# Designs tried in a protein design run: peptides against a protein of PDB entry 6PSE. Part 146

Target 1, 78 residues: chain A of PDB entry 6PSE
Amino acid sequence: PSEEEEYARLVMEAQPEWLRAEVKRLSHELAETTREKIQAAEYGLAVLEEKHQLKLQFEELEVDYEAIRSEMEQLKEA

## One batch from the design tools (peptide; made by RFdiffusion4, then SolubleMPNN)

Design b2_p28_8_s2 (from b2_p28_8, 11 letters changed)
Fold by OpenDDE base, seed 2:
Structure b2_p28_8_s2 (fold): chain B 78 residues (1-78), chain C 78 residues (1-78), chain A 28 residues (1-28)
Amino acid sequence: as target 1 above (78 residues)
Amino acid sequence: as target 1 above (78 residues)
Amino acid sequence: TAAQEQKATKAVELFEQGKEEEALKLLE
C-alpha cells in the first residue's frame, strides 16, 4: 500500500486521543506553512518592486545613452 | 472565549468521526497551502533571476554610457 | 491605513497566483 493508504488506515483505526493529537499537529503545521507562504509571497513582491525600479533606471539610462550617442554621431559627422 | 479556545474545546469534545473528518480537512488544506507556498517561492525565484539579468544589462549599459560620455567630454574639451 | 493594508494583502494574493504585473500595479 502507498504511504497515503497506510496513513488513511491509521486515521481510520486511530483512537480519539491519537486523532486529537493529529488534529493539533496538522493545525500547527498548517499555521506554520501558511505563515511561510505569506512570507514567500511578501519576499517575492519585494523583489518584484526592486526589479521594477531597476527597470525604470535602465530605461532612463537607455534614453540618456541614446542622447549622448546621437550627439556624438552628429559631432563626428560634422 | 476566543475562536481558538472554542476550537480547542470542539476538538477535545469531538467524537472520532468528527476528528477523522477534521484530520482529512486539515491534511487537504496543508497540502494545498504547501503547494501554494512552493509556487510563491518559485515565482520569487523567477523574479530574482530576471532582476539579476536586468542588473547585468544595466551594468553593461552603464559601462558603455560612461565610455561615450568620456569620449564626448574629450571631444568638447579639445 | 486600512486601505493600504488591503492593497498589500491583495498584492500578496495576486503574487501567489503568479499575477506579477497585477501585483506590481497595486504596489505602485
Scores: peptide ipSAE 0.278, ipTM 0.827, DockQ to the pose 0.340
Fold by OpenDDE base, seed 5:
Structure b2_p28_8_s2 (fold): chain B 78 residues (1-78), chain C 78 residues (1-78), chain A 28 residues (1-28)
Amino acid sequence: as target 1 above (78 residues)
Amino acid sequence: as target 1 above (78 residues)
Amino acid sequence: TAAQEQKATKAVELFEQGKEEEALKLLE
């Protein structure tokens, strides 16, 4: 039998004491996993904000670069 | 009583049928939350990689900009 | 504030869904 089938059988045949323990275990794991999910998302958002700020800076620099390049081209052609 | 205390009491007084259903519920939520955690982590990694690439591009543009700026300054001073 | 916390929570949810642009807008 698959592990899933074995687990399902275990749950079906388990005594209340085991089931209560399993509820407690799963609740704990769910809480931890939820915290980790939130943490991962918060980190990702922080990086996203940093990327956005960097993009704005990059776009500003591109504008400045093109301005100087154009001025330079005009000076060289004169 | 707090919701946590009420839930704890419910678990303690629950029949096996309820406990089995709760195990199933929690298992499902844990699986979903785990998937969401992984997804959040993957998104965070993707954003981090994009930020890194953008940073490299920005640094390259800064070098090019400074080169043109310097050349422009020299031309204007001549 | 409660409003800021709510926005932060929503931004987290949006990011988890891959909705980066929408998440960014909430952080601005």
Scores: peptide ipSAE 0.276, ipTM 0.826, DockQ to the pose 0.354
Fold by OpenDDE base, seed 1:
Structure b2_p28_8_s2 (fold): chain B 78 residues (1-78), chain C 78 residues (1-78), chain A 28 residues (1-28)
Amino acid sequence: as target 1 above (78 residues)
Amino acid sequence: as target 1 above (78 residues)
Amino acid sequence: TAAQEQKATKAVELFEQGKEEEALKLLE
């Protein structure tokens, strides 16, 4: 039998005391996993904001670089 | 009474059939939340890698920009 | 403010869904 089938059998044959303990365990794990999910998303969002700011700085520098490159190229071709 | 206290009372007074249904519900929610947590972490990692690549490109462009800027400045001061 | 907190919460939810551009727009 699969672990899932064995677990399902355990739940069906379990005493109320075990079932209450399992509800408590699952509730705790759900709360922890939910917190971890939110933390992962918040961290990812912070990195996304940093990437966006860096992109703006990169685009500004690219404009400045192309301006100087173009001026330099014109001087060398003269 | 708080919702948490009411829920705790419900779990303690519940029949085995309700407890089995609650175990099933919580197991399903835990599985979904776990998948969402992993997905959020993967998105965050992808954004972090993109930011890192962008930072390397920015630093390379900054070096090239300073080289041209310095050459241009020397030409203008001559 | 409560409005800023609500906006931040919505941005987090959008990021969790892989909607990066929509999340960024809320942070502008």
Scores: peptide ipSAE 0.273, ipTM 0.825, DockQ to the pose 0.326
Fold by OpenDDE base, seed 4:
Structure b2_p28_8_s2 (fold): chain B 78 residues (1-78), chain C 78 residues (1-78), chain A 28 residues (1-28)
Amino acid sequence: as target 1 above (78 residues)
Amino acid sequence: as target 1 above (78 residues)
Amino acid sequence: TAAQEQKATKAVELFEQGKEEEALKLLE
């Protein structure tokens, strides 16, 4: 039998004391996993904001670069 | 009483049928939350990689910009 | 503020869904 089927059987045959302990265990794991999920998302958002700011800086530099490049080209052609 | 205290009391007084249902519910929520955590981490990694590539491009453009700026400055002083 | 906290929470939710542009708009 699969681990899932074995676990399901265990739950069906379990005594109330085991079931209460399992509810406690699962509640704890859910709380921790939820916290970890939120932390992962918050980190991703921070990186996303950094990427966005970097993109804006890159676009500004491109404008400045093209301006100087164009001026340089005109000077070399004169 | 806090929601946590009320929930704890409910678990302690619950019948086996309710406890089995609660184990099933919590198992499902844990599985879904775990999937969402992994997804958030994957998204964060993708954004991090994109930011890294953008940073490399920005640094290359800075080098090119400074080269042209320096050449332009020399031409204007001559 | 409560409004800022709500925006931050919503931004997290949007990011978890892969909605980067919508998440960024809430950070502006």
Scores: peptide ipSAE 0.272, ipTM 0.825, DockQ to the pose 0.347

Design b2_p28_8_s3 (from b2_p28_8, 12 letters changed)
Fold by OpenDDE base, seed 2:
Structure b2_p28_8_s3 (fold): chain B 78 residues (1-78), chain C 78 residues (1-78), chain A 28 residues (1-28)
Amino acid sequence: as target 1 above (78 residues)
Amino acid sequence: as target 1 above (78 residues)
Amino acid sequence: MAAQEQKARKLVELLEQGKEEEALKLLD
């Protein structure tokens, strides 16, 4: 039998005291996992914002670089 | 009373049938939230990698830009 | 699933600590 099937049987045969303890355990794990999910999302958003700012800086530098490169190329060709 | 206190009382007074249903509900929500947490983490890693690659490109362009800027400045000062 | 969850947890921990370079190593 799979672990899932064994767990299902345990739940079906369990006494109220065990079930209450299991509800408490699962509630705690759910709360903790939910917090971790939110944290992961928040950090992902922070990195996304940083990447966006970096992209803007990169694009600005690229424009400036092309301007100087073009000017330099014109001077070399003259 | 807080929602937490009310829920705690409900769990204490609940019949085995309700408790088994609650274990099933919480197990399902935990599994779903766990999957979502993993997805959030994977997304964060993907964005982090993209930012890292962009940073490397930016630093490379910055070096090239400074080289051309310096050369141009020398030509203008001559 | 346990291994994947552990990896996700470690990622969150590293990002919380501002250790982005170490977090990138988890891609390997």
Scores: peptide ipSAE 0.077, ipTM 0.778, DockQ to the pose 0.939
Fold by OpenDDE base, seed 4:
Structure b2_p28_8_s3 (fold): chain B 78 residues (1-78), chain C 78 residues (1-78), chain A 28 residues (1-28)
Amino acid sequence: as target 1 above (78 residues)
Amino acid sequence: as target 1 above (78 residues)
Amino acid sequence: MAAQEQKARKLVELLEQGKEEEALKLLD
């Protein structure tokens, strides 16, 4: 049997004391995992913001680069 | 009483059938939350990689920009 | 906590859709 099937059987045959303990365990794990999920999302958002700022800087530099390139081309042709 | 205290009391007084259902519910939520956590982490990593690539491109452009700037300065002084 | 969780879910949803610009609005 799969682990899932075995676990399901365990739950079905378990005594109330075990079940209460399992509820407590799962509740705790869920709370922790939820916190971790939020943290992961917050991190991702922070990195996304950093990337966005970098993109803006890159685009600004591209504009400056093209300006100088154009000016230099004019100087060379004069 | 707090919601947590009320829930705790409910668990303590619950019948086995309710407890089994609660285990099932919590297990499902935990699985989903875990999946979401992993997904969030993976997205954060992907964005981080994109940021890294962008940084490399930015640095390359900076080099090119400085080269042209320097050349232009020389042309203007000649 | 509920608000934070909702924000997290929304972020994931937007990222799945490739809507990074909209995701950035969650910073506000």
Scores: peptide ipSAE 0.092, ipTM 0.784, DockQ to the pose 0.944
Fold by OpenDDE base, seed 1:
Structure b2_p28_8_s3 (fold): chain B 78 residues (1-78), chain C 78 residues (1-78), chain A 28 residues (1-28)
Amino acid sequence: as target 1 above (78 residues)
Amino acid sequence: as target 1 above (78 residues)
Amino acid sequence: MAAQEQKARKLVELLEQGKEEEALKLLD
């Protein structure tokens, strides 16, 4: 049988003491995994904000660069 | 009693049928939460890579901009 | 915790849909 089938059988045949311990284990893992999920999401959001700010700065610099480039080009052609 | 204490009492006094159902519920939520955590991490990594590429482009533009700015400044001071 | 979890879930959903601008609003 697969590990999943074996686990299912174990749960079905388990005594209350084992089941209570399993509930405790799963609750702990769920809480920990939930915390990690939230942390991962918060990190992703922070990076996304940083990327957004960087994009705005890049676009602003492009505008300024083109302005100076154009002015320099005019001076060189004169 | 707190919700946590009440839940603990419920687990301690629960029948095997309820405990098995709770194991099933927690297992499902854990699997789903784990999937979501991984997905969030993958998205964060993707955004991080995009930010990195943008940063490289920005730094290259900054170098070019400073070169032109410096040349322009020299011309204005002369 | 529930509120944070909901926010995290919403973020993942928005990113999956490519709605980065909307995702940024979650910082507000």
Scores: peptide ipSAE 0.094, ipTM 0.786, DockQ to the pose 0.945
Fold by OpenDDE base, seed 3:
Structure b2_p28_8_s3 (fold): chain B 78 residues (1-78), chain C 78 residues (1-78), chain A 28 residues (1-28)
Amino acid sequence: as target 1 above (78 residues)
Amino acid sequence: as target 1 above (78 residues)
Amino acid sequence: MAAQEQKARKLVELLEQGKEEEALKLLD
């Protein structure tokens, strides 16, 4: 049987004391994992904001660069 | 009593059938929350990689821009 | 905590859909 099936069987055959302990364990893990999920999401958003700002700066520089490049090219060809 | 204390009391007074159902519920929520955490982390990493590549491109363009800007400035002042 | 969790869930959903601009607005 799969680990999932074995675990399901364990839960079905377990005594109340074990079940209470398991509820406590799972509750604790869920709380921690939830906190970690929130932190991961917040971090991801922060990085996205940084990338977005950098992209805007890059696009502005591209426009300025092409303007100067074009002017310089015209001067060289004249 | 706090919600945590009330929940703890509920678990202590619960029947085995309720406890098994609660284990199942918590296991499912933990699995889903874990998946969401991983997805958020993976996205954050991907954005970091994109930001890094963009930064390299920006720095290269900045060097090229300053070179042309300097040359153009010299031509205008001469 | 519930509100923060909901926000985190919404953020993940938006990122999965590629809606980055909308995701950014969650912090505005």
Scores: peptide ipSAE 0.089, ipTM 0.785, DockQ to the pose 0.843

Design b2_p28_8_s4 (from b2_p28_8, 12 letters changed)
Fold by OpenDDE base, seed 3:
Structure b2_p28_8_s4 (fold): chain B 78 residues (1-78), chain C 78 residues (1-78), chain A 28 residues (1-28)
Amino acid sequence: as target 1 above (78 residues)
Amino acid sequence: as target 1 above (78 residues)
Amino acid sequence: MEAAVQRAEELVRLLEEGREEEALTLLD
C-alpha cells in the first residue's frame, strides 16, 4: 500500500490518544509552515524593492546617456 | 479563555470522530500552506532573476555611458 | 500573526498577477 493509504488506515484505526497527538503534531507543522510562507513572501518583497530601485537607477542613467548621446550627435553633424 | 486554550480543551475532550476530522482538516491546510510557501519562493526567485538581468543591462549601460562621458570630457579639455 | 499572513497572501497574489508596483506598496 502507498504511504497515503497506510496513513489513512492509521487515522481510521487510531486510538484517541494517538489522534490527539497527531492533531498536536499537525498544528505545530502548520504553524511552522505558515511562518515559513510569510518569510518567503517577505524575502520576495525585499528583492522586488531592490529590483525597483535598480530600475529607477537604470532609467536615470538612460536619461543621462541620451543627453550626452544627443549632444555628441549634434557635434558630429555640425 | 484564549482561542488557543479553547482549542486545546476541544482537542482534549473531543470524540474520535471529531479528532479524525480534525486530522483531515489540518492535513489539508498543511498541504495548501506548503504549496503556497513553495509558490512564494518561486515568485521570489523569478523576481531575483529579473533583477539580475536588469543589473547586467545597467552595467552595460554604465560602460557605454562612461565611454561617451570620457570622449566628451576630452573634447571639452582640448 | 493573522495580519502577517494576510499580507503574505496579498503579496503572493500580486506577484502571481505581475502587479509588482502594487506589491511594493505593501512595504509603505
Scores: peptide ipSAE 0.187, ipTM 0.810, DockQ to the pose 0.909; fails the geometry check
Fold by OpenDDE base, seed 4:
Structure b2_p28_8_s4 (fold): chain B 78 residues (1-78), chain C 78 residues (1-78), chain A 28 residues (1-28)
Amino acid sequence: as target 1 above (78 residues)
Amino acid sequence: as target 1 above (78 residues)
Amino acid sequence: MEAAVQRAEELVRLLEEGREEEALTLLD
């Protein structure tokens, strides 16, 4: 039997005391996992902001680069 | 009483049939939340990789920019 | 926590859709 099937049988045959303990366990894990999900999302957002700032800097540098390139082209032609 | 205290009392007073149903519910929610956590983490990683690639491009542009700047400075001094 | 969960879910959704600029608004 699969682990899932075995677990299902365990739940079906379990005494109330075990079931209450399992509810407590699962509730705790759910709360923890939920917090971790939030944390992961927040991390992603932080990195996204960093990427966005870097993108702005990159675009600014591109503008500056083209300005100098143009000026240099003019100097070479003179 | 707090919602948590009320829930705790409910669990303590619940019949086995309710407890089994609650285990099933919590197991399902945990599985879903876990999947969502992983998804959030994967997205964060993807953004991080994109940021890294952008950083490399930025650094390359900086090198090119400095090269042109230096060349232009030489032309102006000549 | 409910609000935080909802924000997280929205963020994930936006990132999945490639709507990064909109995702940045969640920083506000």
Scores: peptide ipSAE 0.182, ipTM 0.809, DockQ to the pose 0.880
Fold by OpenDDE base, seed 1:
Structure b2_p28_8_s4 (fold): chain B 78 residues (1-78), chain C 78 residues (1-78), chain A 28 residues (1-28)
Amino acid sequence: as target 1 above (78 residues)
Amino acid sequence: as target 1 above (78 residues)
Amino acid sequence: MEAAVQRAEELVRLLEEGREEEALTLLD
């Protein structure tokens, strides 16, 4: 039998004490996994903000660069 | 009693049928939450990669900008 | 916890849709 089928059988044949322990285990893992999901999302949001700020800085630098490049080009052509 | 204490009491006093249903519910929620956690992590990684590429482009532009700025500054001071 | 979960789910949804500007508003 597959692990899933074996687990299903275990749940169906288990005593209340085992079932209570399993509920406790699953509740703990769910809480932990939920916290990790939140953490992963918050990390992604932080990186997204950093990317956004970097993009703004890049665009500003690009404008300044083009201004100086244009001025230099004019001086070289003169 | 707190919701946590009430839930703990419910688990302790529950019949096997309820406990099996609770195991099923928690297993389902855990699987779903795990999938969502992985998805959130993958999205965060994608944004991180985009930020990294943008950072490389920004650093390259900074080098070019400083080169032109330095040359322009020398010309103005002369 | 529930509010944080909902925020996380909304962020994931917005990122999936490529709505990054809206996702940034979640920092406010």
Scores: peptide ipSAE 0.184, ipTM 0.810, DockQ to the pose 0.912
Fold by OpenDDE base, seed 2:
Structure b2_p28_8_s4 (fold): chain B 78 residues (1-78), chain C 78 residues (1-78), chain A 28 residues (1-28)
Amino acid sequence: as target 1 above (78 residues)
Amino acid sequence: as target 1 above (78 residues)
Amino acid sequence: MEAAVQRAEELVRLLEEGREEEALTLLD
């Protein structure tokens, strides 16, 4: 039998005291996992913002670079 | 009373049938939230990799820009 | 599933600590 099947049997055969304890355990784990999910999302958002700012800086530098490159190329061709 | 206190009372007064259903519900939500946490983490990692690659490109462009800027400055000062 | 959870937890931990370069190693 799979672990899932064994767990399902345990739940079906369990006494109320065990079931209450299991509800408490699962509630705690759910709350904790939810907080961790939120944290992961917040960190992803922070990195995304940093990437966005870096992209803007990169695009600005690219424009400046192309301007100087073009000017330099014109001087070399003259 | 808070929602937490009301829920706690409900769990204490609940019949085994309700408790088994609640264990099933919480197990399902925990599994789903766990999957979502993993997805959030994977997303964060992907964005981090993208930012890292962009940073490398930015640093490479910065080096090239400084080289051309320096050459241009020397030509203008001559 | 457990291995995936552990990896996710490690990623979150490293990002929380600002250890981004180490976090990138989790791509391997």
Scores: peptide ipSAE 0.158, ipTM 0.801, DockQ to the pose 0.924; fails the geometry check

## One batch from the design tools (peptide; made by RFdiffusion4, then SolubleMPNN)

Design b2_p29_1_s1 (from b2_p29_1, 15 letters changed)
Fold by OpenDDE base, seed 1:
Structure b2_p29_1_s1 (fold): chain B 78 residues (1-78), chain C 78 residues (1-78), chain A 29 residues (1-29)
Amino acid sequence: as target 1 above (78 residues)
Amino acid sequence: as target 1 above (78 residues)
Amino acid sequence: MEKLEEFIKEIKTKVPTPAVPPPAPPLPL
């Protein structure tokens, strides 16, 4: 039997005391995993914002670079 | 009573049929929440890699910009 | 980028389904 089928049988045959303990365990793990999920999502959003700010800085530097390159090309042709 | 205290009483007073249904619900929610946590972490890592590549491109452009700026400064002072 | 932000926001706001209360004992007839 798969571990899932064995666990399903355990839940079906378990006494109320075991079931209450299992509900408590699963509730705790769900609360912890939910907090970790939210933290991972918040971190992902922070990195997206940092990437957006870096992209804006890159686009500004590209404009400044093209301006200086054009001025330097004009000075060399003169 | 807090929602937590009310839920704790419900678990203590519940019949085995309700406890089995609650174990099934919590197991499903835990599996889904775990998958979502992993997916959020994987997306965060992908965005970090994109940010890293953008940072490398930005640093290369900064070097090229400083080289042209220095050459142009030398041409203006001569 | 927009799709990823929307997905992360959805994951962040998604909460576990609340417990369903046990069916009320049938009212004695």
Scores: peptide ipSAE 0.307, ipTM 0.829, DockQ to the pose 0.058
Fold by OpenDDE base, seed 4:
Structure b2_p29_1_s1 (fold): chain B 78 residues (1-78), chain C 78 residues (1-78), chain A 29 residues (1-29)
Amino acid sequence: as target 1 above (78 residues)
Amino acid sequence: as target 1 above (78 residues)
Amino acid sequence: MEKLEEFIKEIKTKVPTPAVPPPAPPLPL
């Protein structure tokens, strides 16, 4: 039997006291896991924002680079 | 009563059939929430890697930019 | 990037489904 099938049987045969304890356990774990999920998501969004800012800086530098490159080419041809 | 206190009372007074259903619900939600947490973490890591690659490209462009800037300054002074 | 941001925002806002209250006992007829 898979661990899942064994657990399902345990739940089916369990006494009310055990079931109440299990509900409490699962509720606690769900609350913690939910908090952790939210934190992971918030971190991901923060990194995305940082990446976006870096990309803007990169694009600005590319423009500046092309401007200087063009000016330098003109100076070399003169 | 807080929603939490009301829920706690409900769990205490609930019949075994409801408790089994609640264990099943909570188990399912915990599994889904756990998967979502992992996915959020994995995506966050992927974005971090992309940010790192972008930073390397940015630093390379900065070097090239400074080289051209220096060459151009020399050409203007000559 | 936009799709990933949308996905992360969805994950962030997704909350567990509230418990379904036990069916109220049928009102005595």
Scores: peptide ipSAE 0.308, ipTM 0.829, DockQ to the pose 0.060
Fold by OpenDDE base, seed 3:
Order: sequence, then structure tokens, then C-alpha cells
Structure b2_p29_1_s1 (fold): chain B 78 residues (1-78), chain C 78 residues (1-78), chain A 29 residues (1-29)
Amino acid sequence: as target 1 above (78 residues)
Amino acid sequence: as target 1 above (78 residues)
Amino acid sequence: MEKLEEFIKEIKTKVPTPAVPPPAPPLPL
């Protein structure tokens, strides 16, 4: 049996006291994991925004660099 | 009573059949939420790495830009 | 990047389904 099937069997054979304790445990872990998930998502969005801003700055600098490079090439050929 | 206290009371008064169903529900939601948390974290790390590489490229371009700007300024003053 | 942002936003807003309360015991007649 898969670990999931074994766990399901344990739950079916468990006493009410154990089941109540398990509900409490799982509820706590779910609340914690949900908070961590939200935090990870918020962090990911923040990094994406920072990367986007950096990319815009990079693209602007590339344009400025090519403009100066072209002007300098013209000055050296003259 | 807080929603948490009310839920705790419901769990204490619940029949074993309901408790088993609740364990199953919570286990499924915990597994799904855990998977989503891990995915969010992995994506966040990938974006961080991309941002880091972009920052290195940006800093290299800034150095090259300042070098050309300085050379061009010297050529124009001469 | 847009697809990733959409996915992260979806994950952020997805909340667990609230527990369904046990059926009230039938009122003793």
C-alpha cells in the first residue's frame, strides 16, 4: 500500500481522541503553511518588480551607450 | 468565542465519521498548500538568479559606458 | 514573466476552503 493508503487506514481505525488531536495538528500546520505560502508569493512578486525595474534601466543604458559609441566612431573616422 | 474557539468546540463535539472526513480534507489542503509554497519559493529563487545576472551585466555596461564617455570627452576637448 | 506573475498572484490569493460544520444533531422530537 502507498503511504497515503496506509495513513488512510490508520485514520479509519483511529479512536476519536486521536482523530481530534490529528485535526488540531493538521489545522495548525495548514495555517502555518498557508502563511508561508503567502509570504513566499509576496517575496516573489517583489523580486519580479525589482528585476523589471532593473531591466528598464539596463535597456535605457544600452540605448545611451550605442548613441555615444556611434558618435565616437564618427569622430575617430573624421 | 473566537472562530478558532468555535471550531475547536465543533471538533470536540463531532462524531468520528466527521472527524475522519475533516482529517482527510485538511490533509489534502495541506498537501496542496505545501506544493504551492514550494513552487512559489522555487520561482522566487529563479527570478533572484536572473536579477543577479542582469545586475552583473548592468554593472559591466556602466563601466564600459563611463570609459567611452571619458574617451569622447577627451576627444572633444582636444 | 507575465505568466509567472499571474501564477504567483493566484497562489497568493488562494485560501483553504472553510470547514463544513458537522450536521446539527436532529433536535430530539
Scores: peptide ipSAE 0.306, ipTM 0.829, DockQ to the pose 0.058
Fold by OpenDDE base, seed 5:
Structure b2_p29_1_s1 (fold): chain B 78 residues (1-78), chain C 78 residues (1-78), chain A 29 residues (1-29)
Amino acid sequence: as target 1 above (78 residues)
Amino acid sequence: as target 1 above (78 residues)
Amino acid sequence: MEKLEEFIKEIKTKVPTPAVPPPAPPLPL
């Protein structure tokens, strides 16, 4: 049997006291994992925002670069 | 009583059949939440890598920009 | 980026389903 099938059998054969303890354990782990998930999501959003700002700065610099390149080309041709 | 204290009482008074169902529910939600946490983390890492590559490109462009600016300044002074 | 942001926002806001309360014990006759 898979570990999952074995666990399912254990749950089916378990006494109420064990089941209550398992509910408590799972509730705690779920709460913790939920907090960690939210933190990971918030971090991801922060990095996305930083990347977006950096992209805007890059695009601005690219425009400025092309402007200077064009001006320099005109000066070299005169 | 807080909702948490009320839930704790409900778990204590619950029959084995309900407890087994609750273990199953919590296990499912924990598995789903864990998967979502991992996905959020993986996406965050991917965005970090993209941001890093963009930063390198930005720094390269900045060097090129300063080079052209300096050359143009020299041409204007000549 | 937009799809990823939407997904992350969804993950952030998704909360566990509240427990269904056990059936109330039958009222004593």
Scores: peptide ipSAE 0.308, ipTM 0.829, DockQ to the pose 0.060

